# Ledger of designs, part 337: peptides against a protein of PDB entry 7RZF

Target 1, 358 residues: chain A of PDB entry 7RZF
Amino acid sequence: PFQEEHLKQLYKIVPIKDIRNLYVTFPIPDLQKYYKSNPGHYLGHLIGHEGPGSLLSELKSKGWVNTLVGGQKEGARGFMFFIINVDLTEEGLLHVEDIILHMFQYIQKLRAEGPQEWVFQECKDLNAVAFRFKDKERPRGYTSKIAGILHYYPLEEVLTAEYLLEEFRPDLIEMVLDKLRPENVRVAIVSKSFEGKTDRTEEWYGTQYKQEAIPDEVIKKWQNADLNGKFKLPTKNEFIPTNFEILPLEKEATPYPALIKDTAMSKLWFKQDDKFFLPKACLNFEFFSPFAYVDPLHCNMAYLYLELLKDSLNEYAYAAELAGLSYDLQNTIYGMYLSVKGYNDKQPILLKKIIEKM
Target 2, 358 residues: chain A of PDB entry 7RZF as posed
Amino acid sequence: PFQEEHLKQLYKIVPIKDIRNLYVTFPIPDLQKYYKSNPGHYLGHLIGHEGPGSLLSELKSKGWVNTLVGGQKEGARGFMFFIINVDLTEEGLLHVEDIILHMFQYIQKLRAEGPQEWVFQELKDLNAVAFRFKDKERPRGYTSKIAGILHYYPLEEVLTAEYLLEEFRPDLIEMVLDKLRPENVRVAIVSKSFEGKTDRTEEWYGTQYKQEAIPDEVIKKWQNADLNGKFKLPTKNEFIPTNFEILPLEKEATPYPALIKDTAMSKLWFKQDDKFFLPKANLNFEFFSPFAYVDPLHSNMAYLYLELLKDSLNEYAYAAELAGLSYDLQNTIYGMYLSVKGYNDKQPILLKKIIEKM

## One batch from the design tools (peptide; made by RFdiffusion4, then SolubleMPNN)

Design b2_p29_8_s2 (from b2_p29_8, 14 letters changed)
Fold by OpenDDE base, seed 5:
Structure b2_p29_8_s2 (fold): chain B 358 residues (1-358), chain A 29 residues (1-29)
Amino acid sequence: as target 1 above (358 residues)
Amino acid sequence: FPITYYESSFLGATEDNKFNGSKTRYILT
């Protein structure tokens, strides 16, 4: 485990690949025994959220960060880490201190709001759906994994322990939040810009790095992180499926899509699932336009339109993805293609949102 | 410091180095 002397450290690391990453790591207690409440997952869900008012949304708006991941990582027996990892832009590499300040502002927002039972319930529901409709894995890999996790979970729970939440424990959420402080931080910046500026070499991989103490003034700046009014808790996820009913097979079900609607403006093909029997659907729309590919200008305009549309849908895309819904928008030589896939229960909601933005 | 490369995995992939966050990402140590 890290001692006090290992805290408040900055590592500048030279990667092999041309990547720019920031890792903000907090030592935390071993949460393994709390798997039924999983307070680290609760915090990871919020800190790693990508919706409006999220940490990522704000950092993206500044042009500093492309992606963000937050959550717990196993260490060894008796300790864990909470890690916030971001993919940095070139500009973000110049603003690492300010990025970390925003992380602490968001953490301060979580402290101010306190633990939310409805957020826990959403995590519980999402994980329950993921467990219930889990895809088949390769037997070899699955068996090896199960054998490994038998060291951590009761035999009766070994299949469910990584998924099913049972207990809302606000006390444990607060306990973990109390460890997410500037005095308990380890920072690693990964960039090729540190090439030739390092003084140490890692023993196992030969990775070049520099270690520096974070200045006390910087730690104090992070300790005094105020509430940033741009940060908000996510709204309730409207895409979480609640109906998993599978309709009976029609007596005249065809092995191929049947034309069920034919009009001057639209054709509709339908195929019922007769193989998987999942509460999922694939909605595919081909929109035809004589202008889509008429010349290079129109082709580029159609491309730009879809990129802008995707950008405008980003607020819903993350919440839909968490709930096992996805969409895809593509340009075709005939116009545009839209697909909506996933649990059928909330597909109409996502489709409506897409059509309203079009 | 383990140089952990995060590869984005699809939601629901349960590999050993699962990052327990909002998105299922693997921490490749």
Scores: peptide ipSAE 0.015, ipTM 0.533, DockQ to the pose 0.041; fails the geometry check
Fold by OpenDDE base, seed 2:
Structure b2_p29_8_s2 (fold): chain B 358 residues (1-358), chain A 29 residues (1-29)
Amino acid sequence: as target 1 above (358 residues)
Amino acid sequence: FPITYYESSFLGATEDNKFNGSKTRYILT
């Protein structure tokens, strides 16, 4: 495990690839024994959230970060790490201290709100859905994975341990959250901009890096992270499916889509699933507009409209994706194509939101 | 520290889940 001397360190690393990444790492206790409550997943879900009032949303709004991942990582036996990783913009590379300040402001928000049982319940439900409807894996990969996880979980739970949450443990959430402090931080910045500015070489891969102590003033700045009023806990995920009923196959089920509605304004084709028997559907909409492709200007306007529409839907896209829903929007020569896919239970909610934004 | 590329295994590579679900096609004319 890292000793105190290994904390509050900044690493400037030269990558081979042209990438800009920030890793903010905290040593944490081994959470493996707490797999039934998985407090690291709870915190990763919130810190890594992409919805309104999230850390990522704020950092994106500033143009500093493209993507964010938060979560626990295995270390060696007896310790783990919590890591917040972001893909930096060129501008974000200049604002690393402020990015990390925002991370601590979000963490402070989590402390102020305390552990939320409803968030745990959502994680539990999402994971239960993921387990229940898990796709078939390649036998070789699956067997190797199972063999590996047998070292960590009871034999009876080996299939479920990575998915099924059983216990809400606010004490453990607080325990992990208490480790996410500036005094415990290790920062790594990965950028080609450090080429020729490094003084060390990593032994195994020859990676050039510089190690610096983070100034006490910077640590203190992060320790004094106030509550940023822009940060909010996510809203409840309305897209989490609760109904998994599979409707019985109709007696006259056709092997092809049947025309079930024909009007002057709409045609509807329906095909019931007769193969997979999953509580999932694919809704495909083709919207016709005589203006969509009438000239180059209208074509570009239709394209721009869809890009703006997609951007406006980003708020819902993440929550829907977490719940196993997806949508796609495409321009066609006739107008627009919309596809909504996933668990059928909450598709109407997502569809309604899309149509309301259109 | 080997920057182990966190393949964010958390973003389940949705393999192209060939959504084998019922294809409902709505054509709004």
Scores: peptide ipSAE 0.006, ipTM 0.447, DockQ to the pose 0.026; fails the geometry check
Fold by OpenDDE base, seed 3:
Structure b2_p29_8_s2 (fold): chain B 358 residues (1-358), chain A 29 residues (1-29)
Amino acid sequence: as target 1 above (358 residues)
Amino acid sequence: FPITYYESSFLGATEDNKFNGSKTRYILT
């Protein structure tokens, strides 16, 4: 495990690829034995949330960060890490200290609110759905994975242990949250901008890096992170499916889509699932516009419209994605394509939100 | 820091690495 001398360190790393990443790493206790409560997953869910009032939402609004991932990572036996990773913009690379300050402000918000049982319940429900309707994996990979995790879980639970949450443990959530402090931080910045500014080479991969101590003044700034009123806990996820009823196959079910609605403005085709028998649907919409591809200007306007629409939907898209719903929006030479896929129970909610934004 | 790509999952269900995060992403290790 990292000792005190390994904490409060900044690593400037030169990547091979043109990428800009920030890693904020905290050593945490080994949580493996707490897999039934999974406090690191709870914190990863909140810290990595992409909805309104999230850490990512705020950092994205400032133009500093494109993406954020938060969660626990296994170490060796007896220790783990909690990592917050962000994809930095060029501007964000200049504001790393402020980005990390916002991370600590969000963490402070989590401390102030305390552990929320409803958030745990949502995680439990999401994981239960994911387990129940888990897709088939390639046998080779799956067998290898199961063989590996047999070292960590009872044989009877080996299939469920990574998914099924059983126990709300606010004490463990607080324990992990108490490790997410500036005095326990390791920071790595990955950018080509550090080329020629490094003094060390990593032994195995030849990665060039520089190691620096984080100034005590910076640590103190992070320690004094106030509550930022922009940060809020997420709202309840409305997209979590609760109905998994599979409707009986219609007697006249055709192997091909049947035309069920024909109007001057729309045609609707339907095919019932006769193969998978999953509580899932695929809704596909093609919107036709004679203006979408008439000239380069209109083509670019149609593109920009979809990019803006996607950006405006990002908050809903995240909550939907967590719940096993997805959407896709694409420009076509004829207009626009929309796809909504996943659990059929909450698809109407997502579709409605998309259409209301359009 | 050895820099490699690993898949992080919200569910932690990755073949090579147990990373329980917010989304399935590739993270440099």
Scores: peptide ipSAE 0.016, ipTM 0.532, DockQ to the pose 0.038; fails the geometry check
Fold by OpenDDE base, seed 1:
Structure b2_p29_8_s2 (fold): chain B 358 residues (1-358), chain A 29 residues (1-29)
Amino acid sequence: as target 1 above (358 residues)
Amino acid sequence: FPITYYESSFLGATEDNKFNGSKTRYILT
């Protein structure tokens, strides 16, 4: 485990690839024995959330961050890490201290709100859905994975242990959250901008880096992180499927899509699933407009319209994606293409939101 | 340290499946 001397350190790392990343790492206790409650997953879900009032939403609004991930990572027996990672913009690279301040403000918000059983229940439901409808994996990879996790879980639970949550443990959530403090932080900034400014070489990979102590003033600034009123807990995820009924195959089911509606304004083709028998559907819409591709101006306007539409849907898209729904919007030479895929139960909700934004 | 960055452990770390939100980004590769 890291000693006190290894905490409050800043690493400036030169990547081979042109990437800009920030890693904020906290040593945490070994949570392996708590897999049934998985407090690190709870915190990762909230810290890594992309919806309104999330850490990422605020950092994106400032133009500092493109993506954010939060979660636990295995270390060795007896300790783990909690890591918050962000993809930095060029501007974000100049505001790393402020980005980390916002991280601690969000963490402080989580402390103030306390553990939420409904959030745990959503995580439980999402994981249960993911387990129940898990896709087939490559046998070799799957077998190797199962063999590996047999060291950590009882034989009877080895298939379920990574997915099925059983126990809400607010005490463990608070325990992990108490480790997410500025005094326990390790910061790594990855950027080519540090080329020629490093003084150390990593032993195994030859990675150029510089190690610096984080100034006590900066640590104190992060320790005094106030409640930022922009940070909010996510709303309940309305896209979590609850109905998994498989409709009986129609007697006259065709191997190809059948035209079931033909009007002056619309044609509808339908094919029932006769192969997979999953509570999933694929809705595909082609919208025709004589104006979509008339000239370069109209083509560009149609493109800009879709980009704006996608941007306006980003917050809903994340909640839908967590629930196993996806959408895609594309320009075509004839107009626009929309697809909605995933669990059929909540597809109408997502589709309605898309259409209301259009 | 090789920051093997595991993205969100939310959906099990299977490499290729786009639906499992765990983007594993390797810094050093």
Scores: peptide ipSAE 0.007, ipTM 0.522, DockQ to the pose 0.035

Design b2_p29_8_s3 (from b2_p29_8, 14 letters changed)
Fold by OpenDDE base, seed 2:
Structure b2_p29_8_s3 (fold): chain B 358 residues (1-358), chain A 29 residues (1-29)
Amino acid sequence: as target 1 above (358 residues)
Amino acid sequence: FPITYYEASILGATEDNKFNGSKTRYILT
């Protein structure tokens, strides 16, 4: 385990590739025995959230970060890490201290709100869906994986242990949150801008780096992170499927899409799944407008409209993706194409939101 | 060691592990 001398350290690392990354790492206890509650997953879900009021949303709004990942990672035997990793913009590289301040402000918000059972339930439901509808893996890889995890889980649970949450443990969530403090931080900044400014070489990969102690004033600044009113817990994910009923195949099911509605304003084709028998659907809409491609101006206006529409839908994109829903919007020479795909149960909700923004 | 093998592996694995950014890959441990 890391001693005090290993904490509050900053590493400036030279990458081989032209990348800019920030890693904020916290040593945490081994959580393996708590796999049924998985408090690290709960925190990773919230810290890594991409919706309104999220850490990423705020950091993106400032132009400092492109992407964010948060979660637990296995360390050596007997301890783990919680890592917040961000892809930095060029501007973000200049604001690393402020980025980390925002991380601690978000963590402070999580402490202030306390553990939320509904968030745990969403994680449980999402993981249950992922398990139930897991794709087939290559046998060799799967066998090797199972052989590895047999060391960690009871034989009877080995297939489910990585997915199925069973216990809400607010005490363990709080315990992990208590480790996510400035006094327990290790920071790594990865950038080519540190080339020629390093004094050490890593033994295993030959990576050039510089190690510095984080100044006490900076640690204190992070310790005094206030509640930032821009940070909010996510709203409930309304796209999580709950109904997985597969409708029986109709007796007259055609092998091709059948025209089931024909009007002056709309045609509707339907094809029931007769092959996969999954609780999934693909909704495809082609909108026709005589104005969409009539001239270069209208074409550009139609393009701009779709870009604005996509931007306005970004707030739902993440929640939909988590729930196994996706949408696509494209310009066509005839107008617009909309596709909604995934679990059929909540597709009407997503479709309604799209249409309301249109 | 100032950098753990684990930290070094994160740093060295920069080649093939496309941190595909946008997917909240639940690091399914």
Scores: peptide ipSAE 0.023, ipTM 0.612, DockQ to the pose 0.028; fails the geometry check
Fold by OpenDDE base, seed 3:
Order: sequence, then structure tokens, then C-alpha cells
Structure b2_p29_8_s3 (fold): chain B 358 residues (1-358), chain A 29 residues (1-29)
Amino acid sequence: as target 1 above (358 residues)
Amino acid sequence: FPITYYEASILGATEDNKFNGSKTRYILT
């Protein structure tokens, strides 16, 4: 386990690849025995959230961060880590102290709001869906994984332990939140900008790095992180499926898509699932526009439009993705392609949101 | 040790795209 001398440390690391990453790491107790409540998953879900009022949304709005991941990670026996990892922009690399301040502001918001049972319930429901409709894994990989986790879980629970939440434990959530403090932080910045500025080499991979103590003034700034009014808890995820009914195969079901609607402005083909029998659908839309590829200007405008549309959908897309829905938007030489995939129950909600943003 | 094998493995995994099966429940968005 890390001792006090290992805390409040900054590592400047030179990557082989041209990447800019920030890792904010907190040593936490071993939570393995609490797998039924999984407080680290609860916190990772909120800290890693991408919706409105999330940490990522704010950091993206400033142009500092592209992506954010939060969660627990296994350490050695008897301890774990909670890690917040962000992909930094070039500008974000200059604002690492401020980025971390925002992390602590968000954590402070979580403390102020306290543990939310409804958030736990959403995590429980999402994980239950993921378990129920889990894709087939390669037998070799799956067997090796199961063999590994048999060391941690009872045999009767080994298949479910990683998915099925059973207990809301606000006390454990608070306990982990109490470890997410500036005095318990390890910071790693990964950037090629540190090339030639390092004084140490890592033993396993030969990675060049510099270790520095984080100044007490900086720690104090993070300790005094106020509530930032831009941070809000996520809204309830409207995309979580609740209906998993499989419709019976139609008597006239064809092995190929059948034309079910033909109008002057639209054609619709349908094929029922005759193979997988999952409560999922794939909706594919091709939009035709004579203007989409008429000249280089229109082509670039159509591209820019889709990029802006994707950006405008990002917050909804995340909640949908968590619920096992996905969308794809692509430019074509004829116009635009839209695909919506996943659980059929809430798929119309996502489609409606996409169309409303278009 | 200033960098744990774990931290080094994160660094190495970010470099080699081989996220070897360490259960980093990264909600990779």
C-alpha cells in the first residue's frame, strides 16, 4: 500500500505514442468483499458520466479534455485504486491544476448531494440488462476469466457477481468519497512535452519520468474546492429498457427485408429477427439530398453539419449507450446515413431525440 | 517503488493498445 510519502506526488511521464493523458489516482481500501453493493462502480458511474452537468461536460466546454474515465481498479492484495483518467487537449495540458480542481469540485458536489438510491437502482438495472443479454464470449477467454474470479466469489455467484447489484450501501459510498481527497492523491501527466525533462526510468517498460512533490499551496487549493454551480447530478436515464418481450415470428416472415411502406418520399423495408430472438432492433435510414455532394463546399457543409449534430447529441448518446443503445451518423455521396441499434423498447426515444436535433 | 507495476502497466497498455485483460472496468466511452 502507498504510504504518506507516496501521496501528493506528481509524475511527468514520456509516452512512446503522441498522447496526452492525466491520471488522478486515489488509494482506497479493498472493496472486493463489497461486490454486492459495489460503491466504486456507483462513484465511477457519476464521476465518469458524460451528461449535462457532468465533470466531462464542463471540462469539454473549456476545451481542456476530450474523454474521461472514472472508476475503481484492483491493486495488489488488500488495496484498490480509484482513478480518474482524462485525455488532455493541448490547452488542457496547460491547465492540469485547474482540471484537478474541477474534479475535486465535482467530488465535493457528490458529498453535498449524498448517496442517491435512484442512481444505485439505475446501475443495478443497467447491470442486470447487461448480464441478461450478455453476448457469447470466446470459450477459452471466458473460462480463463471465470477461473480467475473464482478466487474472489463463491461458486454459486461467480457468473453474477460482476453484474448483479444487491445492496445499496450509502455508508460505503461515503467511505470511498472520503478517500477521494487532495491529501490522498497521486497525479500522473503523460505527454511527449516532457521529453528531455525527465530524470528517472521505470524498471518494467523503460518509461522515462520525473517525480515531483505537489506543492502544498496546490493541495490547499484543491482542498478548498468550492461547489461549482455548473455541476449537477445526472437526470434519470430514460433509455433503460424495461420491456424485453420477443414478438412471435410473423407467418409471412421473409428471410430478406420486405418492402412494407412505399411513398413518394420514403421506402421502408422490414425484416423480423428469425435467428437471435433478442429484444433488439437495427434501424437504418438513408437520407437523400441532391445538395449533399453537388460541389466541395456542399460536401464540407454536410460533413460539418454531421459533426455538429453528433456534438449536439453527445450528452443523450451517452445515456443511450449505457442503456445498450447506439447510433451512427455518416455522410454519403447521396446524403446522410443514420443507424440506431440496440434494445427496441427505448429505441424510439433515441430516434426522436436525433430527429429533433436534425 | 515510485511507480507501481500497475501504474507502469497502465502506461504500457496505453502505449501498446494491448489492454491486456486487466479488469480495468474503464467505462471506455
Scores: peptide ipSAE 0.024, ipTM 0.604, DockQ to the pose 0.033; fails the geometry check
Fold by OpenDDE base, seed 4:
Structure b2_p29_8_s3 (fold): chain B 358 residues (1-358), chain A 29 residues (1-29)
Amino acid sequence: as target 1 above (358 residues)
Amino acid sequence: FPITYYEASILGATEDNKFNGSKTRYILT
């Protein structure tokens, strides 16, 4: 376990690859025994959220961060880590203290709001869907994984332990959240910009690094993180599927798409799934416009329109993705292509939102 | 050691962990 002398440390690390990363690490108790409540997953879901009012949304808006991952990571027996990892821009590398301040502001927001049972329920439902419709893994990789996790879970639960949430434990969420404090932080900055500025070499991989104590003034700045009004809890995910009914195969099912609607303004082809029998659908739309490619101006306008449309839909993209939905929008020489894929239950909701923004 | 083997392994393993394309890599512990 980390002792006090190992906390409030900054590591400047030289990567082999040209990458810029920030790791903000908190030592936490071993939560493995609490896998049925998985408080680390709850916090990782919120901290790693990409929707409006999220930590990532704010950091992206400033041009400091490209991606964010938050969650628990297994340590040695008896302790774990909670890690917030971000991909830094060149500008973000100059604003690491402010990035971490925003992390603590978001964490403070989570403290102020307290544990939310509805968020736990969404995590439970999402994990249950992921478990139920888990893709077939390569047997070799799967067997190796299962063999590894048998050290941690009873044989009877080994297949479900990583997915099935059973207990809402607000006390454990608060306990973990209480460990996410500036006095308990370890910071690692990974950048080639530290080349020639390091004084130590790591023993196992030969990684060059410099270790510094984080100044008390910086720790105090993070301890005094206020409630940033830009941070909000996510809205309820309306895209989570609840109906998984598989419709019976039609008696006259064709191996190819059949034309089921033919009008002056639209043609519709349909093919039922006769192979996979999953509660999923693929909706593909081709929109035709005589103006889409008539001249360079119209072509550029059509392109700009789609870029603006994609930007306007970004608020739904993450929530849809979490729920196993995806969409694609592309310009064509004839107009526009739209694809919506995933669980069929909530596809109409996503489609409606897309059409309303169009 | 100032950097744990675990932290070093995170830093080193970041090379080969082909984050398979699902964006929301839940670090499925």
Scores: peptide ipSAE 0.025, ipTM 0.625, DockQ to the pose 0.028; fails the geometry check
Fold by OpenDDE base, seed 1:
Structure b2_p29_8_s3 (fold): chain B 358 residues (1-358), chain A 29 residues (1-29)
Amino acid sequence: as target 1 above (358 residues)
Amino acid sequence: FPITYYEASILGATEDNKFNGSKTRYILT
């Protein structure tokens, strides 16, 4: 386990690749035995959330961060890590202290709100869906994985243990959240900008780095992180599927799409799934406009329109993706193309939101 | 150790393109 001397450390690391990353790492207790509640997943879900009022949303709005990942990771026996990893912009590399301050402000928001059972329930439902409709893995890889996790889970639960949330444990959420403090932090900044500024070499990979103690004044700034009014808990995910009914194959089902509606304004082609038998659908819409490709100006306007439309849909994109829904919008020479894919149950909700923004 | 093997492995793995592929928004252990 890390002692105090191993905490509050900053590592400046030179990558081989041209990447800019920030890793904010917290030592946490071993939570493996609590897999049925998985408090680290709960916190990772919230900290890694990409919706309005999220940590990532704020950091993106400042142009400092492109992506954010949060969650627990296995350490050695008897301890784990909670890691917040962000992809830094060039500007973000200059604002690492402020980025971490925002992380602690978000964590402070989570403390102030306390554990939310509805958030746990959403995580439970999402994981249950992911388990039930999990794609086939390569047998060799899957067997090796299962063999590895047999050390951690009962044989009867080994297939479900990574997915099944059974117990809401607010006490464990609070316990982990209490470890996410500035006094318990290890920071790694990965950038080529540190080339020629390092004094150490890592023994395993030969990675060049510099180690520095984080100044006490910086730690205190992070400890005094106030509530930032921009941070909010996510709203309920309306896209989580609840109906998984598979309709029986029609007797007259054709192997090809059939024209089921033909009007002056629309043609509808339908093909029932005869292969996969999943509660999923693919909705594809081609919109025709005589103006879409008349001249370069109209083409550029149509492009700009779709970019603005995509931007306006960003608030739903993350929640939809978590729920196994996706959409795609493309310009065509004839107009525009819209695709909505995933679980069929909540596709109408996503489609409605897209059409309302159009 | 100044950097844990785990931290080093993350750093080394970030050098190998493979970790970019799983858009698993959750670091699933």
Scores: peptide ipSAE 0.024, ipTM 0.630, DockQ to the pose 0.050; fails the geometry check

